# Peptides against a protein of PDB entry 4Z5W, part 59

Target 1, 305 residues: chain A of PDB entry 4Z5W
Amino acid sequence: IPDVFLELNKLWYFSAQSNLFNGEMPRSLSNSRSISLLSLRNNTLSGQIYLNCSAMTNLTSLDLASNSFSGSIPSNLPNCLRLKTINFAKIKFIAQIPESFKNFQSLTSLSFSNSSIQNISSALEILQHCQNLKTLVLTLNFQKEELPSVPSLQFKNLKVLIIASCQLRGTVPQWLSNSPSLQLLDLSWNQLSGTIPPWLGSLNSLFYLDLSNNTFIGEIPHSLTSLQSLVSKENAVEEPSPDFPFFKKKNTNAGGLQYNQPSSFPPMIDLSYNSLNGSIWPEFGDLRQLHVLNLKNNNLSGNIP

## One batch from the design tools (peptide; aimed at target 1 R41 A89 S113 K249)

Design b2_p23_7_s4 (made by RFdiffusion4, then SolubleMPNN; from b2_p23_7, 10 letters changed)
Fold by OpenDDE base, seed 2:
Structure b2_p23_7_s4 (fold): chain B 305 residues (1-305), chain A 23 residues (1-23)
Amino acid sequence: as target 1 above (305 residues)
Amino acid sequence: SKKERDAYLEAHVNEEKGIVTYE
């Protein structure tokens, strides 16, 4: 990418995604005063990520996903006072979340999917201080770590939490009960154990639940049959979605489904590939908004209602 | 009908799992 952005003093949006750009991010781009949305996703950009937050006063969205950047996560990003959305998916940092992210009050959406992030305990301890954080994607990180269950963790405004495919140990964390606005929870493809907690059914906005491919035991909580978002068609408040899409890859088909917004996900309960026992509750029939109920590959018994 | 419920459950139980990622 040429270093010409000093002359582009009216440039508000720069999108150069899905090209063949290589080398480093231009220094003039890292100092742009006008840019609000920067997307360079799916290129071969390299070097250290550096943004001059004192210059980039209009930056609201940053998508650098699927590039060959190296080094540490930029610790100065919280100084970008208007920066709301960050997509750093598929950047191999081999790092922990910077302590400076405790001060990242503008942050609303963060993805580190498949970014070689380490220390989930530190990451969650830091990110809980981001009071405006609504979307958090940490998929394909923290390999074989323990998901912290510390009750002091608080994500009050969290709407989307995706921590799939980490081989995480532990249980469904009690601190998620402090997130009453949670709409989408994906903890699939881990080594989570214990029972599915009944308080999940108290999350009135929860319309997408994936706990599949874990080691959960016991009965399905009856409270899941009373998830308000799945019983009644609440007018989903058009909530600000992250400026980055979600991709759901099916293991057998190389084609991932793209979801531009959390609301594009089908209303779903997936508890499949666990060790759950007991019956399927007939009251799942009350979930009139439910599109997908996946209970396969468990130890369930009795009649299908 | 019970058959339609069973077919609905079977159809939804047989959907292949996907990993949610960002690209």
Scores: peptide ipSAE 0.289, ipTM 0.643, DockQ to the pose 0.188
OpenDDE base, seeds 1, 3, 4, 5: peptide ipSAE 0.024, 0.064, 0.022, 0.023; ipTM 0.520, 0.576, 0.636, 0.561; seeds 1, 4 fail the geometry check

Design b2_p23_8 (made by RFdiffusion4)
Pose (drawn by RFdiffusion4):
Structure b2_p23_8 (pose): chain A 291 residues (1-233, 242-249, 256-305), chain P 23 residues (1-23)
Amino acid sequence: IPDVFLELNKLWYFSAQSNLFNGEMPRSLSNSRSISLLSLRNNTLSGQIYLNCSAMTNLTSLDLASNSFSGSIPSNLPNCLRLKTINFAKIKFIAQIPESFKNFQSLTSLSFSNSSIQNISSALEILQHCQNLKTLVLTLNFQKEELPSVPSLQFKNLKVLIIASCQLRGTVPQWLSNSPSLQLLDLSWNQLSGTIPPWLGSLNSLFYLDLSNNTFIGEIPHSLTSLQSLVSKPDFPFFKKGLQYNQPSSFPPMIDLSYNSLNGSIWPEFGDLRQLHVLNLKNNNLSGNIP
Amino acid sequence: SITELIENGMVFNPDSGYITTHS
């Protein structure tokens, strides 16, 4: 990509995604005062990611995903004070999230999916301090690590939480109850154990729950039949494993408890869930009748 | 109750998957 971005001082939108571009991002792009939306995803771009945050005061959305970059996660990113969305998926950082990210107050959306992020314990202790974070994708990282149960963790405004296919040990942590506005929860494809917490049924905005492919035991909590959003009625897309979904509401309401060791019966009170589109209880130890 | 939900258009025991942000 040519180094001409000093000359293009009115450029607020640049999208070069899904091309064959390689090499580093030109430094002038890293200094662009005017750039607001930048999407370079799905190229062969490489090198240490450098962004001058004193210079890029208009940067609001950054998508460098699925590229050949290496090095660390830039620690100066919280200083890009208008930056609201970062898609860093499929960049092999082989690194932890910098502590400075606790100060990233403009951040509302973050994806480190399949990015070789280590130490989920430190990563979540840091990111809980980003007060405006509404969506977090940590899928395909933290391999075989433990999902922290530390009760001090609070993600208050969190709407979407996705940490799948990390083979995480531990249980569904209770601190997730500190995210009362949670819409979409995906903990699938992990090693999670224990029972399914009844407090999940207390999440009034939750419409999509994917607990599939875990080691969960015990009963289906009765509170799931009283889930409010299941009983009664911005750009950074998601892919399901790939089928594209543009926003969290693009996912039809779902309960997927499949591929666990769950026991007991199916509650008749599930009939109260009139807005439920998908119920997947396959590959469990469930017994009794079908209500 | 499960039969009524299926008649109203619910999908029962479909394929499962996980969510990510790349194709």

Design b2_p23_8_s1 (made by RFdiffusion4, then SolubleMPNN; from b2_p23_8, 14 letters changed)
Fold by OpenDDE base, seed 1:
Structure b2_p23_8_s1 (fold): chain B 305 residues (1-305), chain A 23 residues (1-23)
Amino acid sequence: as target 1 above (305 residues)
Amino acid sequence: ALQDLIANGLIFNGESFFLTTFE
């Protein structure tokens, strides 16, 4: 991209998505005082990500996903005092989350999906300090690590948590019960074990639950038939709208279905491809707002009620 | 009953997906 943005003193929004831009990010963009939303998603940009946060005082949204950036995660990003949304999906960092992210109070939405992030324990320990964090996407990282179950972990304002396709070991962590505003949970395509905890049914805002493709055992907790968001429409939950789209994928190489907002996801419970036993609860019939129920490829018995 | 939801358009035992933020 040509380094010509210094003259654009009124550049508030720059979108150059899905182009063939190569080389480094222009220094004029990384020093822009006017820019609020920067999206360079799906290009071939390379080099180290550097943003002059002292200059970029208006930056609110950053989408650099699907680029050839390398090096460290920029530790100075918390100094971008208005930066709310970050999409770093499909950037191969091979790194841990910087300790400086403990101070990232402006952060509301973060994605590192498929970014070769390491040490999930450190990542969650750091990110729990982001008091405004509502959306966290960590899909395709932390390969074969253990999902920490440390009860002291607390994401009070978390609404969307996606940690899919990590081959994570462990159980559904009790610390998620400290996220009463959770609306969407995707822990699919891991190696999670144990029973599905009954306290998941107490998450009154949870409308999308994906625990598919794990090693869960035992019965389906009856409390899932009482998920308030799936019983009644009256819970018009204020949904987080990150400035980056989501994609539903069958695999890493398949084209995804694009969803611009989490609110556009059909209400879902997916428990498929586990080792769950017992019967299907008749009270699933009470979930009048449910659009998708997937229980296939389990050890369930009896009839569909 | 769950069968009533299915009759009313509930997708039962469909395809599974995982969520990402890249195309």
Scores: peptide ipSAE 0.646, ipTM 0.962, DockQ to the pose 0.910
OpenDDE base, seeds 2, 3, 4, 5: peptide ipSAE 0.633, 0.633, 0.635, 0.620; ipTM 0.961, 0.961, 0.961, 0.959

Design b2_p23_8_s2 (made by RFdiffusion4, then SolubleMPNN; from b2_p23_8, 12 letters changed)
Fold by OpenDDE base, seed 1:
Structure b2_p23_8_s2 (fold): chain B 305 residues (1-305), chain A 23 residues (1-23)
Amino acid sequence: as target 1 above (305 residues)
Amino acid sequence: AIEDLIKNGLILNGESGFITTFE
């Protein structure tokens, strides 16, 4: 990309996604005072990610996903006082989340999907301090780590949590019960074990639950038949969506179906590919807003009610 | 119960997949 953006004193949005841009990110972009939204996703950009947060006072959104950037996660990003959304998906960092992210109060949406992030315990301990964090995507990281169950973890404002395809061990963590605004939970394609906790049915805003492809045992909690968001059409206030799209994928290499916002996901309960037993609760029939119920490849018995 | 939801357009036992933020 030509380093000509210093002349663009009124550049508010720059989107050059899905091109063939190579080399380093232009220094004129990393020093832009006017830019609010920067998207360079799906290119071949390289080098270290550097943003002059003291200059970039209007930066609200950053999408650098699917580039060939290297080095550390920029520890100075919390100094970008208006930065709300970050997509660093498919950037191979091989790093932990910086401790400086404890101070990232402007952060609302973060994705590190498939970014070789390590130490899930440290990551969650850091990110719980981001009081405005509503969307967290950590898919394809933390390979074979244990999902921490530390009750002190608190994500009070979390709405979207996606930690899929990490081969994570452990159980569904009790600290998620402290996230009463949770709307979408994807913990699929892990090695999570134990029973599905009944308190999941108390998450009144939860319209999308994916626990598929784990090692869960026991019965389906009856409390899932009373998920309020799936019983009644609540006017879910369309909260400001992350400035980055989501993709539902069958595998890492397949094309995914694109969803521009979390609210575009069909209301779903997916418990497939576990070791769940017992019967299907007839009261699932009360979930009038449910679009997808997936219970296949379990040890369930009886009839479909 | 669930049969009534299926008649109303519920997809039972559809395709599974995980969510990411990359193409």
Scores: peptide ipSAE 0.632, ipTM 0.959, DockQ to the pose 0.925
OpenDDE base, seeds 2, 3, 4, 5: peptide ipSAE 0.629, 0.629, 0.622, 0.626; ipTM 0.959, 0.958, 0.962, 0.957

Design b2_p23_8_s3 (made by RFdiffusion4, then SolubleMPNN; from b2_p23_8, 11 letters changed)
Fold by OpenDDE base, seed 4:
Structure b2_p23_8_s3 (fold): chain B 305 residues (1-305), chain A 23 residues (1-23)
Amino acid sequence: as target 1 above (305 residues)
Amino acid sequence: AIAELIKNGLILNGESGYLTTFE
């Protein structure tokens, strides 16, 4: 990308997605006082990510996903006082979340999907201090780590949590019950064990639940038949979506279906590919807003009610 | 009960897939 942004004192939005841009991010862009939305997703940009947060006072959204950046996660990002959304998916950092992110009060949406992030315990301990954090995507990180069950973890404003395909061990963590505004939970493609906790059915805003491809045992919690968001449409809280798209993938190499907003996901319960037993509850028939129910490849018995 | 939802467009036992933020 040419370094021509110094004179663009009115540049609010720059999108150069899915091009063939290479080299470093232009210094004029890293020092832009006017830019609010920056997306360079799906390019071949390289070098270290550096943003002059003292200059970039209007920066609200940053999408650098699917680039060849190297080095550390920029620890100064919390100094970008208006920065709300960050997509660093598919950037290989091989790092932990910086301790400075405890102070990231402007942060509302964060993705490190497939970014070689390490230490899930430290990551969650840091990110719980982000009081405005609503969307957290950590898919394809933390290889074979244990999902922490520390009861003190608290994500009060969390609406979207995606920690899929990490081969995580442990159980569904009780600290998620401290997130009553949770709308979407994806913990699929892990090695999570134990029973599915009944308190998941108390998450009245939860319209998308994916626990597929784990090692869950026992019966399906009857409380899932009373998920209020799946019974009635009345509680669809329209919230500001993250400024980055989501992709549903069957495998790492397949093209995913693109979803521009979490509200565009079909209401879903996916419990497939577990070791769940017992019958299918007839009261799943009360979930009039449910679009997808996936219970395949379990030890369930009886008939479909 | 689920049979009625299927008649109304419920997808039973569809394809699974995990969520990401990259193409």
Scores: peptide ipSAE 0.598, ipTM 0.955, DockQ to the pose 0.916
OpenDDE base, seeds 1, 2, 3, 5: peptide ipSAE 0.598, 0.595, 0.595, 0.575; ipTM 0.955, 0.954, 0.955, 0.952

Design b2_p23_8_s4 (made by RFdiffusion4, then SolubleMPNN; from b2_p23_8, 13 letters changed)
Fold by OpenDDE base, seed 1:
Structure b2_p23_8_s4 (fold): chain B 305 residues (1-305), chain A 23 residues (1-23)
Amino acid sequence: as target 1 above (305 residues)
Amino acid sequence: ALQELIERGLIFNGESFFLTTFE
C-alpha cells in the first residue's frame, strides 16, 4: 500500500480488504490521527504490526486478519484508548497474549482465531481484567492445552465466547457460570471431557450452544430444556455487534458462511459427536425459539419425543 | 413434543460447524 495517507487528514474509515496489497502497513496509517475504522483483512501485508497509539487517538476498530504479519503481538495496543475491536485472525504470531492487555479497558471484541496463540491459562488470566470484553474468539489456538477450570476466572460482561478447534482438554469450566450475560458459547472440536454441567441451563441469555465434537459423557442436562432465551422471545437481549464478521466452517480449509452479527446466527444447541447417553428430553419441545438441535453421533437411546 | 418443533421447521441432526473470524 502506498504511504500517501498523510494527506487524508479527514480519513475516518479505510477499508482495503480482500485486495492484493503486500509489503508493510503504511506509516501514514500507523500514525493517522483521524482514522476510526481500519480494515486491511485478507491481503498479503507483512512485517511487524506497529501502531502509534499516541497518534491514533480515534482508532476504534482494527481488522488485520488474514495477512502475513510476523513478530510479536503489539504490547502497546492498550494505549490506543478508544480501540474496541481487534481482529487478528489468521496472523501467525506464535506468541502469548501480552501482559499489558490486563490494562486494555477499551477492548470489547477480540479475535485471535488461528493466530498460533499459546498458553490459554495466561491468556484467560490476562483477558479477565478487560472489564468491557464482550466478544472473545480464540478458535484454532492453544493446540492440545488444557482449558483452565480456575474458579477465580471472571468474565462478567462476556456475551460471546468461541474457543473451537483447539484440541483442548479438560471440562466445561465452572468459571463460565460467572458470565450471566453469555449469549453464544462455542467450545466445539476439542477434547473436552466430563459431563455437561447443569448450570449451563441457568444462562438465561444463551441462545447458541455448541459443544459438538468433544468427549462429553453422561446425560444431557435437563436444565437445557429451560433455557429462557430459547423458550420465549420476550427477553430483548442486547445483541453483541463486533466490528468483524464471523464464519461458520466445517473445516479449516473450507469456505465459511459469513455472518456479520452474532445475532444473525440461528438459535442452536449442538451436542453432536460426543458420548452422551440417556434419552432425548420431551421438554426440548418447549424451546420454541430453537432453530437447530443437533444430538447425532451420541449414545442416546429411545425415540424422538 | 420435539417432533412438533421438527414439523414446524426445526433443523434436527443437521451439519456441525465451528465459528471463526477468517474466511
Scores: peptide ipSAE 0.629, ipTM 0.959, DockQ to the pose 0.910
OpenDDE base, seeds 2, 3, 4, 5: peptide ipSAE 0.620, 0.625, 0.622, 0.615; ipTM 0.958, 0.959, 0.958, 0.957

## One batch from the design tools (peptide; aimed at target 1 S111 S113 D186)

Design b2_p24_1 (made by RFdiffusion4)
Pose (drawn by RFdiffusion4):
Structure b2_p24_1 (pose): chain A 291 residues (1-233, 242-249, 256-305), chain P 24 residues (1-24)
Amino acid sequence: IPDVFLELNKLWYFSAQSNLFNGEMPRSLSNSRSISLLSLRNNTLSGQIYLNCSAMTNLTSLDLASNSFSGSIPSNLPNCLRLKTINFAKIKFIAQIPESFKNFQSLTSLSFSNSSIQNISSALEILQHCQNLKTLVLTLNFQKEELPSVPSLQFKNLKVLIIASCQLRGTVPQWLSNSPSLQLLDLSWNQLSGTIPPWLGSLNSLFYLDLSNNTFIGEIPHSLTSLQSLVSKPDFPFFKKGLQYNQPSSFPPMIDLSYNSLNGSIWPEFGDLRQLHVLNLKNNNLSGNIP
Amino acid sequence: DSEDDEHNNLINDLLSNSGFIETE
């Protein structure tokens, strides 16, 4: 990508995604005062990611995903004070999230999916301090680590939480109850154990729950039949494993408890869930009748 | 009609499969 971005001082939108571009991002792009939307994803771009946050005061959306970059996660990123969305997926950082990210108050959407992020314990203790974070994708990181149960964790405005395919040990942590506005929860494809917490049925905005492919035991909590959003009625897309979904509401309402060790019966009160599109209880130890 | 068919196929697909969400 040519180094001509000092000359293009009115450029507020640049998208070069899904090409064959390689090498570093030109430094002038890293200094662009006018750039707002930048999408370079799905190229062969490489090197340490450098962004001058004193210079890029208009940067609002950054998508460098699926590229050949290496080095660390830039620690100066919280200083890009208009940056609201970062898609850093499929960049092999082999690193932890910097502590400075506790100060990233403009951040509303973050994806480190499949990025070789280590230490979910430190990563979540940091990111809980980003008060405007509404969506977090940590899928395919933290391999075989423990999902922290530390009760001090609070993600207050969190709408979307996805940490799948990390083979996480532990239980569904109760601190997740501190995210009362949670819409979409995906903990699938992990080693999670214990029982399914009844407080999940207390989440009034939750319409999509993927607990599939875990080691969960015990009963299906009765509170799931009273889930409010299941009973009654921005750009950074998601892929399901790939089928594209543009926003969280693109996912039809779903309960997927499949591939666990759940026991007991199916509650008749599930009939109260009139807005439920998908119910997947396959590959469990469930017994009794079908209501 | 075509939009209703696509929607019904998607629901059937999700009923028949389990997966996980990622980003690119």

Design b2_p24_1_s1 (made by RFdiffusion4, then SolubleMPNN; from b2_p24_1, 16 letters changed)
Fold by OpenDDE base, seed 3:
Structure b2_p24_1_s1 (fold): chain B 305 residues (1-305), chain A 24 residues (1-24)
Amino acid sequence: as target 1 above (305 residues)
Amino acid sequence: SAAEKAEQELLDFLQNNSGFLTTE
């Protein structure tokens, strides 16, 4: 990418996604005062990510996903006082989340999907301080770590949590009960164990639950039959979605089905590929908004209601 | 129709349902 952005003093939106751009980010781009939305997703950009947050005073959205960047996560990003959305998916950092992210009050949506992030305990301890954080995607990180169950963790405004395919151990963490606005939870493709906690049914906004491909045991909590978002059409105020799409992928190498907004996911409960036992509750019939109920590959018994 | 599109999107979802969510 040429170093011409100094002359582009009115440039508000720059999208150069899905090209063949290589080399480093231009210094003039990293110092742009006008840019609000920057997307360089799916290129071959390299080097260290550097943004001059003191210059980039209008930056609100950053998508650098699927690039060949190296080095550490930029610790100065919290100084970008208007930066709301960050997609750093598929950037091989091999790093922990910077401690400076405790101060990232502008942050609303963060993805590190498949970014070789380490230390989930530190990551969650840091990110809980981001009071405006609504969307957190940490899929394909933290390989074989333990999902923290520390009740002191608080994500009060969290709406979307995706921590899939991490081979995480542990249980469904009690601290998620402190996220009453949670709409989407994906903890699929882990090594999570124990029982599915009944308090999940108290998350009145939860319309998408994926706990599939884990090692859960016991009965399906009856409280899941009373998920309010699945019983009635609550007029969920369409909050502004993240400026980055989601993908449902079978594996890391496959193209995924693209979803531009979390609200475009079908209302779903997926508990498949576990060791759940007992009966299917007849009261699942009360979930009039539910599109997908997947209970396959469990130890369930009795009558299908 | 819009309904047929929504049904196809659901079918496409179900075909991909063995997957996990990412942003990549």
Scores: peptide ipSAE 0.505, ipTM 0.869, DockQ to the pose 0.616
OpenDDE base, seeds 1, 2, 4, 5: peptide ipSAE 0.501, 0.492, 0.498, 0.496; ipTM 0.862, 0.859, 0.866, 0.863

Design b2_p24_1_s2 (made by RFdiffusion4, then SolubleMPNN; from b2_p24_1, 16 letters changed)
Fold by OpenDDE base, seed 4:
Structure b2_p24_1_s2 (fold): chain B 305 residues (1-305), chain A 24 residues (1-24)
Amino acid sequence: as target 1 above (305 residues)
Amino acid sequence: SEEEKKEKELLEYLQNNSGYLTTE
């Protein structure tokens, strides 16, 4: 990418995604006062990510996903006072989330999918201080770590939580009950154990639940038949979605379907590939908004209602 | 029909999208 962004003093949107750009980000780009939206996703950009937050006063969205950047997560990003959305998926950091992210009050959407992030306990402890955080995606990180269950963790405004395919141990964490606005939860493809907690059915906005491919035991909580978002058509408050797409993938090599917004996901309960027992509750029939109920590969018995 | 479209989209979802969510 040429170093000509100083001359582009009116440029507010720069998208150069899905090209063949290599080398480092040009210094003029990292110092752009005008850019609000920056997407360089799916290139071969390299070097350390550096943004001059004192210069980049208009930066609101940053997508650098699927690049060959190296080094640490930029600890100065919280100084970008308008920065809301960050997509750092598929950047091999091999790092922990910086402590400075405790101060990241502008942050609304964060993805580190497949970014070699370490220490989930530290990550969640830091990110809980991001009071405006609504979307958190941490898929394909924290390999074989334990999902912290510390009840003091609090994500008050969290709407989307995805921590899939981490081989995480532990249970469904009680601190999620502190996120009453949660709409989407994906904890699939882990090694989570214990029972599915009944309080999960108290998340009235939860329309997408994926707990598949874990080691959950016991009965399906009857409270899941009372998920209000699945009983009644909520007036979908069109909240601003993250400026990055989601993909549902069977594996890292499979093409996934792209979803531009979390609201575009079909209402779903996926509890497949666990060790759940007991019956299917007839009251699942009350979930008139439910599109997908996946209970396959469990130890369920009785009649299908 | 719109129903057939939704059914097709759902079938495509069921067939193709057993998996986890990412942003990559």
Scores: peptide ipSAE 0.499, ipTM 0.860, DockQ to the pose 0.617
OpenDDE base, seeds 1, 2, 3, 5: peptide ipSAE 0.493, 0.445, 0.476, 0.488; ipTM 0.853, 0.818, 0.840, 0.856

Design b2_p24_1_s3 (made by RFdiffusion4, then SolubleMPNN; from b2_p24_1, 15 letters changed)
Fold by OpenDDE base, seed 4:
Structure b2_p24_1_s3 (fold): chain B 305 residues (1-305), chain A 24 residues (1-24)
Amino acid sequence: as target 1 above (305 residues)
Amino acid sequence: EEEEELKEALLEYLQNNSGYITTE
């Protein structure tokens, strides 16, 4: 990418995604006062990510996903006072989330999907201080770590939490009960154990629940049959709209279906590939908004209602 | 060897039949 952005003092939106750009991010781009939306997703950009937050006063969205950047996560990003959305998916950082992110009050949506992030305990401890954080994607990180269950963790405004395919150990964390506005939860493809907690059914905005491919035991909580978002459409829940797309991937090598918004996901309960026992509750029939109920490959018994 | 192949086949089967959400 040429270093010509100093002359582009009216440039508000720059999207150069899915090209063949290589080398470092131009210094003039990292100092742009005009840019609000920056997307360089799916290129071969390299070097360290550096943004001059004192210059980039209009920056609201940053998508650098699927690039060959190296080094640490930029610790100065919280100084970008209007920066709301960050997509750093598929950047191999091999790092922890910076402590400075405790001060990231503008942050609303963050993805580190497949970014070699380490120390989930530190990550969650830091990110809980982001009071405006609504969307958090941490898929394909923290390999074989333990999902912290510390009840003091609090994500008050969290609407979308995706921590899939991490081989995480532990249980469904009780601190999620402190996120009453949670709409989408994906904890699939982990090594989570214990029972599915009944308080999940108290998350009245939860329309998408994926706990598939874990080691959950016991009965399906009856409270899941009372998920209010799946009973009635009347909950005009604010749509979480991060400036980055989501992909449902079956295989890591297959192109996933793209979802531009979390609301585009079909209402779903997926508890497949666990060790759940007992019966299927007839009251699942009350979930009139439910599109997908997946209970396959469990130890369930009795009649299908 | 057979146990690893069975685990790999199971993993592949699971990957083909279940999906997870990413942003990439």
Scores: peptide ipSAE 0.518, ipTM 0.864, DockQ to the pose 0.279
OpenDDE base, seeds 1, 2, 3, 5: peptide ipSAE 0.522, 0.513, 0.473, 0.514; ipTM 0.867, 0.861, 0.827, 0.862; seed 1 fails the geometry check

